Peptides against a protein of PDB entry 3J47. Designs and how they scored, part 3

Target 1, 121 residues: chain A of PDB entry 3J47
Amino acid sequence: IRLTNQLKSLKGLQSKLKDVVEYLDKVINKELPINHTILGKLQDVFNLLPNLGTPDDDEIDVENHDRINISNNLQKALTVKTNDELMVIYISNLVRSIIAFDDLIENKIQNKKIQEQRVKD
Target 2, 69 residues: chain B of PDB entry 3J47
Amino acid sequence: YEEKEESNLAATKSMVKIAEQYSKRIEEEKELTEEELKTRYVGRQDPKKHLSETADETLENNIVSVLTA

## One batch from the design tools (peptide; made by RFdiffusion4, then SolubleMPNN)

Design b1_p8_3_s1 (from b1_p8_3, 5 letters changed)
Fold by OpenDDE base, seed 3:
Structure b1_p8_3_s1 (fold): chain B 121 residues (1-121), chain C 69 residues (1-69), chain A 8 residues (1-8)
Amino acid sequence: as target 1 above (121 residues)
Amino acid sequence: as target 2 above (69 residues)
Amino acid sequence: SEVATIKL
C-alpha cells in the first residue's frame, strides 16, 4: 500500500511536470498568455527544488550564486542522505536474503535426508 | 500533494528510526541463526523454521521500507 | 482545465 501510494505520487508529479513543460512551450510560442498564479507556484517549486540538473549554471550572477550554492549544498546533502538511506535498506535486504537462502539450503539438506531414509526403508 | 510531502517527510524520519531498528534486527537475526546452528545438532524440535520465517518477515519489511523511501 | 485540477 505505501509503495503503491509513493509510486502513484511520483507518477502524478511526473505528469504534472510534463503538463508544465507543455504549458511553457505554448507560452513561448505565444499561443497562451502567461498565467501569473501558475508561474508563481512554479517559481516556488523551483526555489524548493535543488538544482540537481546542470552543473554548468556557473554563469548565473554572483548574488544568486550564494543562495544557489546554499540551495545546492542543501540539495547535495539531501541527496547524500537519501543515498545513505537507500544503501542501508539495500544492505538490510541482502542480509535477509542471505539468511533466507541459508535456511532454504538447510531445508533442502533435511528433505534429502528424509528421502534417503525413505528409500532405505 | 501537500499531504504527500508531509507523508514523505514523516517517512524519511521513520527511515532513520528504521535504520536504528535494523541494526537491532540484524543482531536478533544473528542470534536466531546461531540458535539454528545449535538446533541442527539438537535433533528434534525445529527452531529452524521459526528463524526462517523471522528472516523472511525481516526481508519483507526492508523491501517495503526501500519502496517507501 | 486539467492544470486547475492539480490539488497541491
Scores: peptide ipSAE 0.408, ipTM 0.824, DockQ to the pose 0.190
Fold by OpenDDE base, seed 2:
Structure b1_p8_3_s1 (fold): chain B 121 residues (1-121), chain C 69 residues (1-69), chain A 8 residues (1-8)
Amino acid sequence: as target 1 above (121 residues)
Amino acid sequence: as target 2 above (69 residues)
Amino acid sequence: SEVATIKL
């Protein structure tokens, strides 16, 4: 349920971003007027997003460099956290597989013992 | 979307707790595997099956916890 | 031969 909700949220965000890109392309091509309300909300979302390193080398004053570094650090921290979580899942799955194999080996040994007893009888 | 954001925040806090619990669960799993090894020598079927099931349940709970985070 | 059912 939680994974499904997260996936649904990510899909919703992806769809919205696609709609925005399509809208921006139409505005650039002068096919549609700019909806300022949608653009304002999108700008707010983009401002809240850690500045994903598009190196637009425009002379953004030195004061914004510290904020960009903090944002990059946050993105890096989120990436590291995601990697750690995936690693934990991977290790857990491996351990589960090992336990399952141990059970199979034990079952095989037990079956062999039962067969050996039947042959003696 | 807002409900999912709240769920993601709660999940993130849970993930930190899960990381701590993961270390503990790994140790519990090791103990279970050692007990299985000891029980294999004693030749009684029932304790080994229970240990394996407990280890599987512990792993499943860890996976669900990480996936919910 | 009961193969141990891996309960996923």
Scores: peptide ipSAE 0.480, ipTM 0.839, DockQ to the pose 0.009
Fold by OpenDDE base, seed 5:
Structure b1_p8_3_s1 (fold): chain B 121 residues (1-121), chain C 69 residues (1-69), chain A 8 residues (1-8)
Amino acid sequence: as target 1 above (121 residues)
Amino acid sequence: as target 2 above (69 residues)
Amino acid sequence: SEVATIKL
């Protein structure tokens, strides 16, 4: 559900961006007048977008690191976070496997004892 | 879209909480395994199996929680 | 001039 909502939001954003690009192309072609309000909002969005293209602003605000999708730096931070989460999952699975293995060993020892008792009887 | 953005923010907060819960669950798993070890000395097979199953369930819930986050 | 509305 959460991933689906995120995906839907991203698709919505993508659609809007496409509409803006199409609008900008029409404005460039002088088919439509320039809407200053849209351009201002778009500029605000671009300013809020971590600069995908300018490598220099390394100041990824730590709070923005949780915002996965927008910037290469943010993507890097998200990749690191994802890697950490995957490591935790891996370690958890490993621990579970060790516990399961220990139980199997115990069961095998018990079964051997039961067989030895049956042979004595 | 606002609802989804709010959901994403909540999900991010949940991820932090899941990390904390994960640490706690690892400790709970260790406690269960220690109890299993203690139960091994008592010679009853059934309690050990129950503790092992409980540890496995705890780990599974942790994994699902991390995957859902 | 049509303004695209983002449904959040």
Scores: peptide ipSAE 0.406, ipTM 0.816, DockQ to the pose 0.274; fails the geometry check
Fold by OpenDDE base, seed 1:
Structure b1_p8_3_s1 (fold): chain B 121 residues (1-121), chain C 69 residues (1-69), chain A 8 residues (1-8)
Amino acid sequence: as target 1 above (121 residues)
Amino acid sequence: as target 2 above (69 residues)
Amino acid sequence: SEVATIKL
């Protein structure tokens, strides 16, 4: 469910971005009047995008961008964070699998012992 | 989309908490595995099963936490 | 075509 919601949000963002690009192209071609409201919102989105152009502001506060989709420098920090989280998840899953496997082996051994006892009786 | 964004933010906060809990969960999982090993020696199926189930639950919660991150 | 208003 959560992953599906994340994918849906990402798809929605992608669709909106495409619509904005198409709108901008139509405005440039003078096919449609400039919708200042859409442009203002787009500008706000771009302003919220981490400044890709200033590589030197390395110290962009990592705090806000748990949102995976935010632009490249913050996206790099977010990518690192996401990578670390994925690594933890991977290790956790591996550990769970090992424990589950151990339990399965134990259950199998116990079942075998029970069967052997039943055959002796 | 906003609901999903809010969900993602909540998920990220949850992930930080999960990361803190991860160490604790790993320890709990180890304890369950040890109890299962002990239960093998006692010949009682019940403690081993409970330990296995608790380990699985702990791992599931960890996976969900990471996936929510 | 309903431009899906991505509510940010």
Scores: peptide ipSAE 0.433, ipTM 0.831, DockQ to the pose 0.132

Design b1_p8_3_s2 (from b1_p8_3, 5 letters changed)
Fold by OpenDDE base, seed 1:
Structure b1_p8_3_s2 (fold): chain B 121 residues (1-121), chain C 69 residues (1-69), chain A 8 residues (1-8)
Amino acid sequence: as target 1 above (121 residues)
Amino acid sequence: as target 2 above (69 residues)
Amino acid sequence: GPLAFIKL
């Protein structure tokens, strides 16, 4: 259920992003006037989005360089945190697999002992 | 959309709690293994099967937690 | 138990 909701949210975001790109292309081509209400909501979304590093090389003044570095550091820190969580999950699965194999081996040893006793009787 | 964002934030907070619970579950799995070792000295087959089933259930719950994260 | 792996 939770994963399905996350996937649905991600698909909704992807569709909105595609609509924005298509809108921006039409504005660049001068085919449609800018809808200020949609643009304002998009700007609010972009300001809330951690800067997914497309290095647009356009001259945004020196004061934003520290904020871009903080955002990149935050994104890197979030990526590291996600990797650490995935690593813990992986180790967990390995430990459980090892326990399951130990139990299987022990069951096999017991079955062999039972068969050896039956041959002696 | 907003309800899903709130659900994702709650999911992230739940992941931190899941990591703590996971560390505790690893310790509980070790205790179960120690009890299995103790039960092996007592010579009864039934506790061993129950421990194996509990380890498998714990494994399944972690796999589901991983897939949900 | 983990000791069973060593004895096999």
Scores: peptide ipSAE 0.464, ipTM 0.841, DockQ to the pose 0.006
Fold by OpenDDE base, seed 2:
Structure b1_p8_3_s2 (fold): chain B 121 residues (1-121), chain C 69 residues (1-69), chain A 8 residues (1-8)
Amino acid sequence: as target 1 above (121 residues)
Amino acid sequence: as target 2 above (69 residues)
Amino acid sequence: GPLAFIKL
């Protein structure tokens, strides 16, 4: 359920970003007027989102470069965190598999001992 | 979307807590494996199986917790 | 246990 909600949120964000890009392309092409309310909320979302490197703001002043660096650092930190979590899951699964295998071996050893005892009786 | 963002933030905090709990559970699992090794010397079959099942359940709970976080 | 692997 939680993963499904995270995936749904990411898909919603991706769809919204796509709609923004399509809208910006239409505005650049002079095909549609700028909806200021949607753009303002999207700008707020983009300012809150770690700046996924849009390379085209080469002209935005040194102050925005620090915010971009903070945002990229946050995205990098989130990526590192996600990687660490995946590593924990992987290690946990590996350890469980080892324990289950150890039990299987012990069960086989016991079954062999029971069979050997039955042959001696 | 906002409720999910709050849920993701809460999940992120929970994941940090889960990482700490994971380290503790790995140590508990090692203790369980050591007790299984000790029980192997005692020749009683039932305690070892129970210990292994408990270790597996602990790992499963960790994996489910990390996957849900 | 892990020692079962060594005895195998």
Scores: peptide ipSAE 0.464, ipTM 0.847, DockQ to the pose 0.006
Fold by OpenDDE base, seed 3:
Parts: sequence; C-alpha cells; structure tokens
Structure b1_p8_3_s2 (fold): chain B 121 residues (1-121), chain C 69 residues (1-69), chain A 8 residues (1-8)
Amino acid sequence: as target 1 above (121 residues)
Amino acid sequence: as target 2 above (69 residues)
Amino acid sequence: GPLAFIKL
C-alpha cells in the first residue's frame, strides 16, 4: 500500500510537472497571460525541488550559482540522507528475513523430528 | 496534490523517527535472538514461536516503513 | 536460530 501511494505521488508529480511545462509553453507562445501567482508558486517549487542537475546551468549568474550550489549541496545532502535511510531499512529487512528463515528452518527440523518419532512408535 | 505533499513531508518526518526506532528494533531483535538461543538450550518451544512471530511482525513493520520511506 | 542452520 505505501509503495503504491509513493508511486501514485510520483506519477502525480510527473503529471503536474508536465502540466507546468505545457503552461510555460503557452505563456511563451503568448496564448495565456503571465500569472504572477503561478510563477511565485513555481519558483517556490523550484526552490524546494532538488536541482536535479541539468548540466546546462553554466549561464546562471555567480550569485545565483552560490545559492544554487547551496541548494544543490542541500539536495545532495537530502539525497544522501534518503539513501542512508533506505539502506538502513534495507539492512533491517535483511536481518529480519534471516531471523525469520532461521526460525522457519528450526520449525522444519522440529517437525521432521516429531515425524520420525511418530514413525518409530 | 497539496494534501499529498503534506503527506510526503509527514512521511519524511516519520522516516527520521523510523530510523531511530529502527536502531532500537535491531537491538530488540538481537535480544530476542539471544533469548531464542537461550530458550533452545532450555528446551522450551513456546518462547521460540513467540520470537518468530515478533520477528515476522518486525519484518512487516520494516517493509511498511520502506514502502513509506 | 543460527545453531539450527548448522545442524541442518
């Protein structure tokens, strides 16, 4: 259920991103007036979005580059933190799976011993 | 979408709390495994079954945590 | 437990 909700969230984000791109294309083509409220929300989203490095940011002014580098470093740090958290959860699942398998094998050995005892009686 | 963003932020905060709970759960799982080793030596089957069930519940909670993470 | 794995 949770993974399905995350996938649904990601799909929703992807659809919204596509709608934003289509809206920006319509604004560039002068089909729609520039809505300042939408641009402000988009700017807030871009400030909150990990600068997934499109490598073409070579032209953004040095002051924006430091803020973008801080944002990119923060995003890298958030990505690293997320990866570390996922790794910890993965290792826990492995450990629990190993314990559950150990118990399953022991239950199987016990059941086999009980069957061998029943055949001897 | 806003409700989902709020849900994702709440999920991320929950994940940090889950990481702390996870360290504690690993320690609890180790203690349970040591008790299982002791219980095998003592020949009582019932504590072993309870440990297996606790390990399974812990695994399910971890899978749900990964899926939420 | 780990000892059961060794005995199997």
Scores: peptide ipSAE 0.465, ipTM 0.849, DockQ to the pose 0.006; fails the geometry check
Fold by OpenDDE base, seed 5:
Structure b1_p8_3_s2 (fold): chain B 121 residues (1-121), chain C 69 residues (1-69), chain A 8 residues (1-8)
Amino acid sequence: as target 1 above (121 residues)
Amino acid sequence: as target 2 above (69 residues)
Amino acid sequence: GPLAFIKL
């Protein structure tokens, strides 16, 4: 359920972003007036997006190639976090399996002892 | 959308809390296993089985919590 | 428990 909600939110954001790009393209083509309210909300979204590298005004000189790397670093960090969570789940399942096997072995030993006692009686 | 962003932030905070809870639950599982070892000396089969079942339930709740995060 | 393996 939560993952589905996150995916649905991400899809909603993607759709909104696409609508904004289409709107911006229409504004650039002078087909529609600039809606200042949408631009303000978009600026707020860009400001709330973890600083995808607005360097302060003075370092305009780093080539467009490095901006793709910063988006990749956040995606990498999210991927690492997801991998760590999956690792925790995997370890938990292994531990549960080990406990279940230990109990099975103990039950088998106990059953064997009970059978040996019944043969002596 | 804001409610879902809040839910994602809460989920991220819950993930950190779940990692801490997971570490704590691993320690609780070890304590349960140590108590099982102590209960083996008391010669009653039933308490040991109950402790093992409780450890399994605790692990299951941990896994469900991590999956829900 | 995991230590039962040592006594077997």
Scores: peptide ipSAE 0.457, ipTM 0.841, DockQ to the pose 0.006

Design b1_p8_3_s3 (from b1_p8_3, 5 letters changed)
Fold by OpenDDE base, seed 5:
Structure b1_p8_3_s3 (fold): chain B 121 residues (1-121), chain C 69 residues (1-69), chain A 8 residues (1-8)
Amino acid sequence: as target 1 above (121 residues)
Amino acid sequence: as target 2 above (69 residues)
Amino acid sequence: EEEATIKL
């Protein structure tokens, strides 16, 4: 359910981005007047989009670095975070497989003991 | 959309908490495995199986939590 | 001997 809601949200954002691109293309083609309100909101979104290209803003609070910075650096950080998460999932699955294997070994040992007892009787 | 952004923020905070819980759950799983090893001496089939099932359920809840995050 | 019936 939560993953589906996240995916639906991401799809909604993608649709809105597509509508904005289509709007920008129409504005570039001079088919529609520049809606300054949409452009201002888009500029605000682009300004809130972590600066893809200016190295000079030293003051990005290191503590907010876990925020989805759609910038290539944060796509890298998100890729790293996703990679770390995938590693955690992989380790968890590996540990689960080890536990299941240990149980299988114990079950085999117990079954062997039960068979040995049945043969002695 | 805002409600979902808030849900994503809550999910991200939950991921940090899940990472801490994951470390704790790994320790709990290790303790369960140690207790299973101790129960290996006591010859009671049922407690070991129950411990293993509980460890598996704990891992499953961890994996689902990490995947949901 | 390997066919130890894993009683689930």
Scores: peptide ipSAE 0.413, ipTM 0.833, DockQ to the pose 0.006
Fold by OpenDDE base, seed 3:
Structure b1_p8_3_s3 (fold): chain B 121 residues (1-121), chain C 69 residues (1-69), chain A 8 residues (1-8)
Amino acid sequence: as target 1 above (121 residues)
Amino acid sequence: as target 2 above (69 residues)
Amino acid sequence: EEEATIKL
């Protein structure tokens, strides 16, 4: 259920991004006026999104470089934190899987012993 | 979308709490495994099933935590 | 071919 909800959310985001690209293409082609409210919210999202842009060589003003470096450091820190959390959860799942496997082996040994007793009776 | 952002913030706070609970759950899982080792020596079937069920519940809670992350 | 019915 939760994976399905996450996948549905990602698909919704992908569809919205596609709609934004199609909207931007129509604005570039002068077919539609810019919806300033959608563009402002998108700009806020892009300002909150760490610059995953390859630094193309265009003169990014030095004042933006410090804010971008701070935002990239924050993103790297958030990515590291997310990776650490995922690693902890992975290890937890592995440990539980091992315990469940040990119990399964023991149950199998007990079942075998019960069957051997029933064959002797 | 705003409800989802609030849910993500709540999920992030829950992850920090989950990390603390995880350390405690690992210790509880070790204690249960040690009790199971002792119960194997005593030769009665009942404590092992409860340990297996507890391990499965713990696994489900971690999967749920990953899915909330 | 022992059908070990693992009672979960």
Scores: peptide ipSAE 0.413, ipTM 0.839, DockQ to the pose 0.007
Fold by OpenDDE base, seed 2:
Structure b1_p8_3_s3 (fold): chain B 121 residues (1-121), chain C 69 residues (1-69), chain A 8 residues (1-8)
Amino acid sequence: as target 1 above (121 residues)
Amino acid sequence: as target 2 above (69 residues)
Amino acid sequence: EEEATIKL
């Protein structure tokens, strides 16, 4: 349920982002007027997103550099956390596989002992 | 969207707690595997099966906790 | 034939 809700939220965000890109392309092509309300809300969302900005715009004021560094540090921290979680899931699945394999080996040893006893009787 | 952001923040706090619990659960699983090795020599089937089931349940709880985080 | 059935 939770994973499905997160995935649904992410898909909703992706769809909205696609709609905005399509809207921006139509505005650039002069096919549609700019909806300033949608653009403003999108700008607010982009300003709240960790600046994934490519480092090539040398002219961004020093006060924005500290915010960009904090934002990049937050994104890096979120990425590291996600990697750690995935690693925990991977190790957990590996341990389950090892336990299941151990049980299989034990069952095989037991079956062999039962068969050896039946041959002696 | 806001309700899901709040859920993600709560999940993030839960993940830190889950990481601590994970370290503890790995140690518990390791103890279980060592007891299984010892129980194989004693010839009692039932303790070994119970150990395997407990390890599987611990792993399931770990995975569910990480997925819910 | 040793069918080792792993119960999941």
Scores: peptide ipSAE 0.449, ipTM 0.846, DockQ to the pose 0.008
Fold by OpenDDE base, seed 1:
Structure b1_p8_3_s3 (fold): chain B 121 residues (1-121), chain C 69 residues (1-69), chain A 8 residues (1-8)
Amino acid sequence: as target 1 above (121 residues)
Amino acid sequence: as target 2 above (69 residues)
Amino acid sequence: EEEATIKL
């Protein structure tokens, strides 16, 4: 249930991001006027996002280089944190699988003992 | 969306607590596996099943906890 | 026959 909710939230974010990209493409193509309110909210979201600077804007004021490095470091730290969390999930699943196998082995041994008892009777 | 973001933030805080609990749960799971191994020698059916079920529940809680983060 | 007796 929780994973499904996270996945649903991520899919919602992805859909919203796609709608924004599609809107930006329509604005670039001059098919639609820029909705300044949506763009302003999007800019606020992008300013709150650790600057996923696409590398292509040549206005690298020296002050932006430190912010980009801080942002890249923050993204890297978030990626590392996510990787660590995924590793813990993976290890937990492995451990659960091992326990399940141990139970299967025990059940198999019990079944074998029951069969051996039936052959003796 | 906002309620889910709050849920994700609460989940992330829970993850840090879960990482600490995970270390403890791994130790509890090892103890359970050792007790199962011991119980295999003692020939009592009931303690092993209960131990396995408790280990599975502990692991499920770990997985749900990590998946919530 | 062996597989059918695994009680989960």
Scores: peptide ipSAE 0.423, ipTM 0.841, DockQ to the pose 0.007

Design b1_p8_3_s4 (from b1_p8_3, 5 letters changed)
Fold by OpenDDE base, seed 3:
Structure b1_p8_3_s4 (fold): chain B 121 residues (1-121), chain C 69 residues (1-69), chain A 8 residues (1-8)
Amino acid sequence: as target 1 above (121 residues)
Amino acid sequence: as target 2 above (69 residues)
Amino acid sequence: EELATIKL
């Protein structure tokens, strides 16, 4: 259930990003007026998104470089945190699978012993 | 969307608490497996099943906690 | 005998 909700949320975000790109292309082509309210909210989201930009060599003003580094450090920290969380889930699932397997082996041994007793009677 | 952002912030705070609980739950799970090993030598079928069920519940709670975070 | 589907 939770994984399905996360996947649905990610798909919703992907669809929204696609709609934004299509909207920006239409604005560049002068087909639609700029919706300033949507653009402002998108700009706020992009300012909150750590710059995923490969540094193409163009004149990024020195004042933006410190903000970009702070944002990239925050993204890197969030990525590391997400990786650590996923690792904890993975290890937890592995441990559960091992315990469940140990119980299955024991139950199988017990069932075999019960069958061997019933065949001797 | 806003309700989900607030939920993500609450989840992030919960995650630090979950990491501490995870360390404690791993220790509890190890104690359970050791007690199960001892129960294999001393007694009838019932205590081992209960231990297995408790380990499964503990791990389910861990997975649910990390998936919520 | 493949006993017990892991109940998730």
Scores: peptide ipSAE 0.483, ipTM 0.844, DockQ to the pose 0.009
Fold by OpenDDE base, seed 2:
Structure b1_p8_3_s4 (fold): chain B 121 residues (1-121), chain C 69 residues (1-69), chain A 8 residues (1-8)
Amino acid sequence: as target 1 above (121 residues)
Amino acid sequence: as target 2 above (69 residues)
Amino acid sequence: EELATIKL
């Protein structure tokens, strides 16, 4: 359920970002007027994205170039974290499969011992 | 969307805690496998099955925790 | 020989 909600949210963000890119391209081509309301909401989203990593540093007046680097570093850190989590899930599933396989081997050995005992009796 | 963003932030904090729990759970799983090996030598079937079931439950809880993060 | 079914 949670993974489906995260995926749905990410797909919603991706669709919105695509719509904005298409809108910006049309504005650059002078085909459509600028919708300031959509642009403002997008700017708010982009301004909130850097704040997802450090809620406590409201005072860093870092000039626009450093903001892009910080945003890119945060996005990279989030990507690395996601990869680490996926790796943990993968290893956990692998370990579970190994344990289940070990039990299967043991059950087979026990069944063989039971059959060998029945043949001796 | 906003409720999901808050859920993702809470999830991110939970993920750090899960990484710590994961390291501990891997060690618990190793201990379980060692005890299974010892129990195979002693020839009592029931303790080993219980150990395997406990390892599977621990792994399932790990997976659910990481998926929940 | 009944193979133990792995419950996923």
Scores: peptide ipSAE 0.488, ipTM 0.853, DockQ to the pose 0.008
Fold by OpenDDE base, seed 4:
Structure b1_p8_3_s4 (fold): chain B 121 residues (1-121), chain C 69 residues (1-69), chain A 8 residues (1-8)
Amino acid sequence: as target 1 above (121 residues)
Amino acid sequence: as target 2 above (69 residues)
Amino acid sequence: EELATIKL
């Protein structure tokens, strides 16, 4: 249930992002007027995205060249974090599969013992 | 969408706690596997099953937690 | 024998 809700939320976010990209492309192509309200909200979201990774360290005037590097470094750090999280999930699933396999082996051994006992009786 | 976003935010806040809990859950799962191995030697069926079930639940919680992340 | 169904 939780997983399904998260997948739906992520899909909803992905759809909205796609709609925004399509809207921006139409605005660039002069097919539609710029909706300043949507752009303002989008700009707020884009300004919040890089700030979600910096703890509140005050006022460093970093020139425009470092902003692209900071965005790339943050995106890289988020990618590394996501990769580490995925690796942890993978290891967990592997361990669960091993435990389930060990249980299956034990069940088979027990079944063989029960069958051997029935043949002796 | 909003209810799910709120659920995702709660899930994301739980993610840091989940990383810490994940390490503990892996340790609990290993302890459970060791007890299962010991129970194999003692020939008692019931402790092994409970151990396996608890390991499975621990892993399920880990998977749900990381997929929530 | 309940096959431990890995409920995904």
Scores: peptide ipSAE 0.529, ipTM 0.854, DockQ to the pose 0.010; fails the geometry check
Fold by OpenDDE base, seed 5:
Structure b1_p8_3_s4 (fold): chain B 121 residues (1-121), chain C 69 residues (1-69), chain A 8 residues (1-8)
Amino acid sequence: as target 1 above (121 residues)
Amino acid sequence: as target 2 above (69 residues)
Amino acid sequence: EELATIKL
């Protein structure tokens, strides 16, 4: 349920992002007038988006360079956090597999002992 | 959207708590495995299977908790 | 001996 809600949320965000891209493409193609309110909100969203560093914007003021570094550090931190979470999931799955394997080994040992006892009787 | 941001923030806090719980659960799992090793010396069918099932359930709850975070 | 399928 929660994963489905997160996935639905991500899909909703992806759909909105696609609608924004489609809107931007229409504006670039001069099919629609630039809605300054949408563009402003989009700029705000892009400014709030962790700067997916395109390395080539040499002209962003020194204060923005620190913000970009902070944003890249935030994105790196989020990526590291996601990696750590995935690592925990992976380790948890490995541990489950180990426990399950240990149980299977024990079940086999027990079954073998039961068979050996039945052959002696 | 705001509810989702709040949910993500709550999830992030839950994730820190889950990491602590995960560390604790790994220790509990090790104790269970050690008890299974000890119980391998003590008598028949049911306790070992129940311990394994409890360890599996604990791990399941951990994975679901981490996945839900 | 078929390894008992771990019921998820």
Scores: peptide ipSAE 0.479, ipTM 0.844, DockQ to the pose 0.008

